# Designs tried in a protein design run: peptides against a protein of PDB entry 3HUF. Part 167

Target 1, 320 residues: chain A of PDB entry 3HUF
Amino acid sequence: MWIIEAEGDILKGKSRILFPGTYIVGRNVSDDSSHIQVISKSISKRHARFTILTPSEKDYFTGGPCEFEVKDLDTKFGTKVNEKVVGQNGDSYKEKDLKIQLGKCPFTINAYWRSMCIQFDNPEMLSQWASNLNLLGIPTGLRDSDATTHFVMNRQAGSSITVGTMYAFLKKTVIIDDSYLQYLSTVKESVIEDASLMPDALECFKNIIKNNDQFPSSPEDCINSLEGFSCAMLNTSSESHHLLELLGLRISTFMSLGDIDKELISKTDFVVLNNAVYDSEKISFPEGIFCLTIEQLWKIIIERNSRELISKEIERLKYA

## One batch from the design tools (peptide; made by RFdiffusion4, then SolubleMPNN)

Design b2_p22_7_s2 (from b2_p22_7, 6 letters changed)
Fold by OpenDDE base, seed 5:
Structure b2_p22_7_s2 (fold): chain B 320 residues (1-320), chain A 22 residues (1-22)
Amino acid sequence: as target 1 above (320 residues)
Amino acid sequence: SKMEELEKIAKEPIDPNDAFVE
């Protein structure tokens, strides 16, 4: 989201979130959803127009800012952004930091981008919330992204956490739920006065982790916890692969179960399968190989003695 | 008050001396 602050009390010492939309900026406007009052003797009654665009799909992957357009409203002294005069038709900016000078005001408005990028695990939830979140200047998507700051867990009571949720947790992404999204959707009016009124996702995250026994106490409890073990997996999910890498596993990939030969078995401690493959093939697993799902593996990993549990299971099946 | 001062500034004419024509 874009946040503005200013020196010299020209913004009354307040920080403000700018959501996607259009703002008239000037001395004689009243602060509301479409106006920003800036108080200086050097500033015109109506000085500039700020237009913030909704996030692009690219912004979800890059963590880039919503496009920020500045237009001077035909003032005597113009408007500058980063020491450059704004063109007559306005200019658009993608820099994360903007110093906006209105006329000859000795103080600048500082606009800075605070990254918030929300990944969804469920396409239906994305479809429900994407429009509202985009109107807050928050990029949204389904795919893994290095720019992801938050991850929406679907509240299905009694369901196992998904691989996406597991991976988001290990990546130290803030896990949130629909209750946080609902709360976030209501804050738009309150943050006009003070950007600090934006709800903190950390409280939601702490509550999720505390109330769900499927989460370890920290990502650090699981990261590299299986260092020195090797697994094989079907090359179907990038998230699954990345999850297993974060556990410290040496991973071999195969394209079909027919590729699970004696050589692969000899160098592999266990095979990780998705639920569909695991259920369909229970009857045809090669002898002497430990096969499990990611969800079954996760249940072991969250235990304090995960390495011992895995070792015992490997021994049981290799010597049977 | 600081707010009253700010409101006064908001209502004041633009200072012509702050008017550097670039």
Scores: peptide ipSAE 0.112, ipTM 0.724, DockQ to the pose 0.052; fails the geometry check
Fold by OpenDDE base, seed 4:
Structure b2_p22_7_s2 (fold): chain B 320 residues (1-320), chain A 22 residues (1-22)
Amino acid sequence: as target 1 above (320 residues)
Amino acid sequence: SKMEELEKIAKEPIDPNDAFVE
């Protein structure tokens, strides 16, 4: 989201979130959803127009800002952004930091981008929330991204957490729920006057972890917990591969269960499968190999003695 | 108060030497 602040009390000592939309900026406007009052004798009654666009799909993957357009409203002394005069037709900016000078005002409006990119675990929740979140200037998507800051957990009552949720947790992404999204959707009016009123997602995350026994105490309890072990997996998902890497596993990939030969078995401690393959192929598993699902592996790795548990299962099933 | 002073400044006429809108 875009946040503005300024020195010299020209913004009355307040910070403000700018959501996608159009703002008239000037001395003699009243602060509301479409106006920003700036207090200086050197600023016109109506000085500039700010237009913030909704996030692009690219912004979700890059963590880039919503496009920020600035137009001078035919003022005598113009408007500058990052020491450059705004063109007659206005200019658009994708920099994360903007120093906006209105006329001869000695104090600048500082606009900065606070990155917030929300990944969803399922398309249904994305379809429900994406429009509202985009109107808050928050990029949304389904696929993993290095720019993701938050992850919406799909809460199915009584189900195991998804691979996406497991991976988000290990990546130290802030896991949130629908309650946080609902709260976030209501703050639009309150944050006009004070950007600090933005809800704390970290508190939501702490509550999710505390109240769900499917999570370890911290990601650090699981990261590299299986260092020294090796696994094989079907080349099915990038998230599954990355999850296993974060556990410290040496990973071999195969294209089919038929590729599991004596050589692969000799160098592999266990085989990781998705639920569908595990359930369908349970009868066709090679003898003398330990096969498990990611969800079964997760149940082991959240235990304090995960290495001992895995070792015992390997000894029992691989050398049987 | 500081806020009352700022509000006064906001309501003051624009000095054509400081700012002007055509």
Scores: peptide ipSAE 0.111, ipTM 0.745, DockQ to the pose 0.076
Fold by OpenDDE base, seed 2:
Structure b2_p22_7_s2 (fold): chain B 320 residues (1-320), chain A 22 residues (1-22)
Amino acid sequence: as target 1 above (320 residues)
Amino acid sequence: SKMEELEKIAKEPIDPNDAFVE
């Protein structure tokens, strides 16, 4: 989201969130959802127009700002952004920091980008919330992104957490739920005048972790916890691979169950399977192979003695 | 108050040397 602040009390000492939309900026306008009052003798009654665009798909992957358009409203002394005069037709900006000078005003409006990028675990929740979040200037998507700051878990009562949720936790993404999204929607108007009134996602996250026994106390308890072990996995999802990497595992990939030969078995401590493959093949697993699902692995990883538990299970199957 | 002073400044005429007066 864009936040503006200014020196010299020209914004009355307030920090303001600029959601996607159009704003008339000037001395004699009243602050509302489409107007920004700036108090200086050197500023025109109606001085500039700011237009914040909705986030693009590219912004979801890059964490870049919503496009910021500035147009001077034919003022005597014009408008500058980052010491450059705004062109007659207006100019568009993708920089994360903008210093906006209105006419000869000695104080600048400082606009800065606050990064927030929300990944969803399922397409149904994305479909429900994406439009509203984009209207807040928040990029949204399903795919993993290095720009992701928040992850929306699916609230299914009594279900195990998904691989996406496990991975989001280990990569230190702030996990949120639908209640937080509803809260964001409710306070939209209140945060316009004061950016500090933005809901605390970390409090939501802490409550999720505290109230769900499927989470460890911290990501650090699990990261590299299986260093020195080797696994094989079916080449199914990038998230599953990245999750196993974050556990510190050496990973071998295979394309089919038929590729599980004596050579692969000799190089791996266990085989990680998806639920469908595990359930179909569990009766026919070769002797001496430890096979488990990601969900079964996760249940071991969250235990304080995870390395000992894995070692005992490997030994049990080697001597059976 | 500081706010009353700012409101007064907001209502004052714009100096023709500082901005265009619409």
Scores: peptide ipSAE 0.099, ipTM 0.736, DockQ to the pose 0.076
Fold by OpenDDE base, seed 1:
Structure b2_p22_7_s2 (fold): chain B 320 residues (1-320), chain A 22 residues (1-22)
Amino acid sequence: as target 1 above (320 residues)
Amino acid sequence: SKMEELEKIAKEPIDPNDAFVE
């Protein structure tokens, strides 16, 4: 989201979130969803127009800002952005930091991009929330992205957490739920005057972890916890691969179950399978192979003695 | 108050030397 601040009390000492939309900026306007009051004798009654576009699909992957358009409203001394005069037709900016000077005002409006990108675990929830979140200037998507800051966990009562949720947790993404999204949608009006009124997602995240025994106390408890072990996995999911990497595993990939030969077995401590493959092939697993699902692995890694548990299971199956 | 002073400044005429006067 875009946040604006200014020196010299020209914004009344307030920090303001700018959502996608159009704003008239000037001295003689009232702060609302479409106006930004700036208090200086050197600023025109209606001085500039700011237009913030909704996020693009690309912005979800890059963590780039919503496009920020500035137009001078035919003022005597114009408008500058980053020391450059705004053109007569307006200019568009993709920089994360903008210093906006209105006329001869000695104080600048500082606009900065606060990255917030929300990943969803399922397409149904994305379809439900994407439009509302995009209107807040929040990029949304399903796929893993290095720009993701938040992850929406689907709360199914009594279900195991998904691989996406596990990976989001280990990646130190802030896990949120529908309750947070609902709350976030209501603050749009309250944060017009005070950006500090934005709800803290970290509080929601802490509550999720505290109330769900499927999470360790911290990502650090699991990151590299399996360093020195090796596994093989079916090359099906990038998230699954990245999750196993974050555990510190050496990973070998195979394309089919038929590729699980004696050589692969000799080089790996265990084989990670998806649930469908595990359930279908459980009867046909070669003797001496430790096969498990990601969900079974997760149940082990959240334990304090995860290394000992895995070692014991490897020994049990290797000498059986 | 500081806020009252800012509100006064907001309502004052624009200096023609600093901004365009509509």
Scores: peptide ipSAE 0.106, ipTM 0.741, DockQ to the pose 0.051

Design b2_p22_7_s3 (from b2_p22_7, 9 letters changed)
Fold by OpenDDE base, seed 3:
Structure b2_p22_7_s3 (fold): chain B 320 residues (1-320), chain A 22 residues (1-22)
Amino acid sequence: as target 1 above (320 residues)
Amino acid sequence: SKMEELEKIASEPIDLNDAYVE
């Protein structure tokens, strides 16, 4: 999200969120959803136009800012961004930090990007919320991204958490729910009048973790907890692979169940399968291999004695 | 604590309350 602040009192000492949209910036405008008042004798009545675009798909993966367009409104002394004069037709910026100088004003408007990228585990929820979140300047998507700051958990009572949720937790992403999204969707309309309406994402996250026994107390309880063990998995999910890596597992990948040979069995402690494969009545598991789902593995790793539990199960199945 | 580390990370994302602070 774009935030502006200014040197001196030209923005009345206030920081302001700029959502996607168009703003007229000048001395003789009133602060509202489309205007930014700047208090200086050196600034024109209507000095510049700021236009912030909605996030692009690329912005979700990069954590880059919404495009920031600046146009000078034919002022006597022009507008500068990062010490460069804005062109006659306006210029667009993708830098995370913009120093905006209006005319001969000795004080600059500083615009900075605070990254917020929301990953969804469910495409239906993405479809429901993406438009509203994009109007806040928040990139949204389904795929894993290093820029992801928040992860939406779908609260289905009595369901196991998804691999995406497990990975988001271990990656230390802030897990949020529909209640937080509902609040975010109202912010654009209310923020100018009541900034206090924003829920603390951390509080939401703490409440989710506290009220769900499927989460360990912290990611650090699980990270590298299975160091020294080896597994094999189907090369079907990047999130699954990354999850197993965060557990400290040595991972071998295979393309099909037919690739599980004696060599693979000899170098692996267990095989991780997805639910669809594990539940398939058509699958005969190789003899002498311990097979489990990620969900079953997760139930073990959240226990304090996870290493002992895994070791016992390996021994039980390899020597049976 | 482990929770303190999570709190630190969770504090890094945009706090919308930081905007419009006088």
Scores: peptide ipSAE 0.011, ipTM 0.358, DockQ to the pose 0.017
Fold by OpenDDE base, seed 5:
Structure b2_p22_7_s3 (fold): chain B 320 residues (1-320), chain A 22 residues (1-22)
Amino acid sequence: as target 1 above (320 residues)
Amino acid sequence: SKMEELEKIASEPIDLNDAYVE
């Protein structure tokens, strides 16, 4: 989200979040969803227009800012951004920090980008929430992103946590649910009314982790917990690969089950398969291979003695 | 505590309480 603050109390000593939209900035406007009052005698009644675009797909992967457009409203002394005069037709900015000078005002408006990127595990939930979140200046998507700050866990009653949820946890993203999204959706409406106490995303995360025994004590308990072991996996998902890397595994990839030969078996402790492949009645595993799903592996790695458990299972199943 | 560890590793949420200048 874009946040603005200013020196010399020209913004009444408060910071303001700027959602995607258009704002008239000046001395003689009233603060609302489309106006920013700036208190200075050196600023025109209507001085500038700020336009913040909705997030792009690229912004989801980079954590980059929503595009920030500045236009001077034909003022006597103009507008500057980062010490450069704004052009007659306006200019657009993708920098994370903007120093905005209105006319001869000795105090600047400082705009800075605070990154928030929400990954969804479920395409239906993304479809439901993406429009509202984009209108808050929050990039959204399904794919793994290094810019992801929050991950929406799908509350399916009685289901195991997904690979996406496991990976999000190990990446130290804030896991959130629909209740937090509902809260975010009300922010635009609530800011016109009473400043109700915001549920903290961290409080939501704490509650999710506390109430679910499928989560380890910390990501650090699992990170590199399987260092020294090797596995093979079907080249299916980047998240699965990255999850296994975070466990400290040496990973070999294969393209088909037919590629599982004696050489691969000799170099690996176990083979990781997805549920659809593992549960297939048509699949006979080669002799001397230990196969498991990521969910089965997860059940082992969340235990305090994960290394001992995996070693015993390798001995039991690889040489059975 | 588990909770304190989670607090340290979690991204600081955006405080939206100050979303608008009163």
Scores: peptide ipSAE 0.006, ipTM 0.342, DockQ to the pose 0.015
Fold by OpenDDE base, seed 4:
Structure b2_p22_7_s3 (fold): chain B 320 residues (1-320), chain A 22 residues (1-22)
Amino acid sequence: as target 1 above (320 residues)
Amino acid sequence: SKMEELEKIASEPIDLNDAYVE
C-alpha cells in the first residue's frame, strides 16, 4: 500500500494510507476519502491530484507499487516529484519512494510503498476476495511469487493442509484466513477513523498455527530436516519442488511414471507423488520402491524424530 | 524462542495497523 508522511507538520504529524482512488491535495480541502489537507502557506487551495491505480498482475509477481499519478492543478509554482517538475498533463510513477514537493513548500510529502501481496490457495477464494483487496491496493494471485507476503489458508474442516500452505509456512509467509480478509474488506470505511482497529495479521497467524496440530512449532524445525536424503518427484508443480528443497532433499525429477526405473530407484531414498497419482489403482510401482505423498511426508516431517522415522520407512520399504 | 521467530517473520509484512502511525 502507499503510505504518505511529511516533515514540518504539513500533514499534521500523521501518516496516511492511500488506497486506489483519486485525491485532491491542497491547503483548503478537508481530509476525507478523496481529499488530503496539506497545511502550508506555500501550497495552493487545490494544488495537486493524486490518482493511485489498482494493482496490476505484474505487481503481484514483483511486489511493485500501484501506479501513482500526479497532476498539478495549474498552480503558480507547480508540483515536483523526485526533484522533477510534473508535466502539464500529469506524470505516472512506479518508483517505491516518491518525494512530492508542492509549490515552494520547503517540506516534501514522502510517499513510500510498503509491499503487501496476498497469495490464495484456491481460485474460488481469489474470485471472492480479489476485487475488494485490489481496491485496497493489494495485489492478489494464485501462483507462488517471491513478492508474496501473506498466504490465505483454505480451511476445509477435517482436511489436511495443502502443499501451498506447507510451503507458505516453510518460506515464512504470514498465513491468514477468511476472518482477516473480512476485516480488511471493512478497513476502507473504518481506517479513516481509527487505524488501531486493524487486527494484527501476526496475531491471526499465531492463532492459526497454535490451534492447528498440522503445523510444526517453527519453520526452522523442518527446514533442512531431511538433509542427506534424496527423493524423486514428478515434474508437476514448482511449489512441491520448492517445498522439498526447503526440507534439504536432493531432488531428481522425472516426467512420467514410466521413468521410474532401477537406476532412479538406486539413486533415491523415496519417491514423492501427488494424491491423484498415488491413489490411482492403475499405477503399479516397481517392487522395493518407497512411495509416499507430500501429505504423508509432511506428517513425518512435523514429528520431532522425522529423520529416524523416514530412515526406518526407507529401510522397511526400499529393501523389502 | 519459537514465538520470537514467528514475530520476526510476521514483522516484515505490512500490517495495516501501520496505516495511521500517530
Scores: peptide ipSAE 0.016, ipTM 0.412, DockQ to the pose 0.016
Fold by OpenDDE base, seed 2:
Order: sequence, then C-alpha cells, then structure tokens
Structure b2_p22_7_s3 (fold): chain B 320 residues (1-320), chain A 22 residues (1-22)
Amino acid sequence: as target 1 above (320 residues)
Amino acid sequence: SKMEELEKIASEPIDLNDAYVE
C-alpha cells in the first residue's frame, strides 16, 4: 500500500494510506476518499491529481508498488516528483519512495510503498478475495513468489495442512486465514468510519500456529532437520521440491514409477510420493523401499526426534 | 532479517485512524 506523510505539518502531522483510486490534492479541498487537503499558502486550491492504479500481475512477483500517477492541474509553479518537474500530461512512477513538491512549498509530501503480497493456497479462495484485495493495492496470486509476504491457509482442507501451507511456514511467510481477509476487506469502508488498527497479522499467525498441533513451534525446528538424508520424488510440483530442499534433503527426481529400480533405491534413503500415487492399489512397492507421502513426512519432521524416527524406519525396511 | 521485516510489516498497525482526518 502507498502511505503519505509530510514535513512542516502540511498534512496536519498525519500519515495517510492511499488505496488505488484518484485524489485531488490542494489547499482548498476537504479530506475524503478522493481528496487530500494540504495546508500551505504556496499550494494552489486544486494543485495536483494523484492516481494510484491497482496492482499488476508483475507486481505480485516483484513486490513492486502500484503505479503512482501525478498530474499538475495547470498550476503557476507546477509539481515536482523526486526533483523532476512533472510533464504537462502527467507522469507515472514505480519507485518505492516519492518526494512530491507542490509548487514553491518548502515542505514535500513523502510517499512510500509498504509491501504486502498475498499468496493463496487454492484458486477458489483467490477468486473470492482477489478483487477486494487488489482494490486495497495488495497484489495476489497462486504461484510461489519471492515477494510473497502473506499466505492464506485454506481452513476447509480437511484435518491436514497442505504442502503449500507447509512450504509457506518453512519460508517464514505470515500465514493468515479467511477471518483476516474479511477484516482487510472491511478496512476500506471502516477507514472512512474511523476504523481501528488493522488486526495484527502476526497475532492471527500466532493464533493459527498455537491452536494447530500440526505446526512446529518455529520453522527453524524443521529447516535442515533431515540434512544428510537422500530422497527420490516424482517431478510433480516445484513447491514439493523446494519443501524437501528446505528440510536439507538431497533430492533425486524421477519421471515415472517405472524408474524406481534397484539403482535408484541404492542411492536414496526413501521415496516421497503424492497421495494419489501412494494410495494407488496398482503400486507394488519394491521390497526394501521406504515410501511415504509429504504429509507422512511432515508428521515425522514436526517431532523432536525426527532424525531418529527416519533412521529407524529406514533400518527396519532395509533389514526386513 | 526478512522475518523481522515481515514481522514489522505485519505488526506495525497501519494507523488507519490517520487516513481520514475530518
């Protein structure tokens, strides 16, 4: 989201969130959803127009700001952004920090970007929430992104957390739920109604982790916990691969179940399968192979003695 | 750390009360 503040009390000593939309900026406007009052004798009654666009798909992957357009409203002394005069037709900015000078005012409006990118675990929830969140200037998506700050856990995904949730946790992403999204969606309306502070997404996260025994106390309890072990997996999802990598596993990929031969078994401690493959009655696992799902592996790695549990299971199956 | 930054971003209440000063 864009936040503005200013020097010399020209914004009455207040910071303001600017959601996507259009704002008339000037000395003789009243603060509302489409106007920003700036208190200075050097500023025109109607001085500039700010237009903040909704986030692009690219912004979700980069964590870049919503595009910020500035137009001077034909003022005598113009408008500058980052010491550059705004062009006659207006200019657009993608910098995370903007110093906006209105006319000869000695004080600048400082605009800065606060990064928030929300990943969804499933397309249904994304479809439900994306429009509202984009109207808040929050990029949203399904795919993994280095810019992701928050991850929406699906509460309806049965009694077990998904691979996406596991990976988001290990990546130290703030996990949130539908209750937090409902609050965010009301913020735009409530900001008009003097609404209280955004609920602490960390408090939401802490409550999710505390109330769910499927989470370890910290990501650090699991990261590299299986260092020195080797696994094989089907080339299925990048998230599954990255999850296993974060556990410290050496990973071999295979393309089909037919590739599980004596050579592969000799090079790996266990094979990781998806639920659909693991539950297939057609799979006769070779004798001496340890196969498990990611969900079964997760149940082991959240235990304090995960390395011992894995070692004992490998030994049991190799020497049976 | 990235976590501390994320925590700061998540925990710093955006004082939305300052967004509209009547």
Scores: peptide ipSAE 0.008, ipTM 0.358, DockQ to the pose 0.021

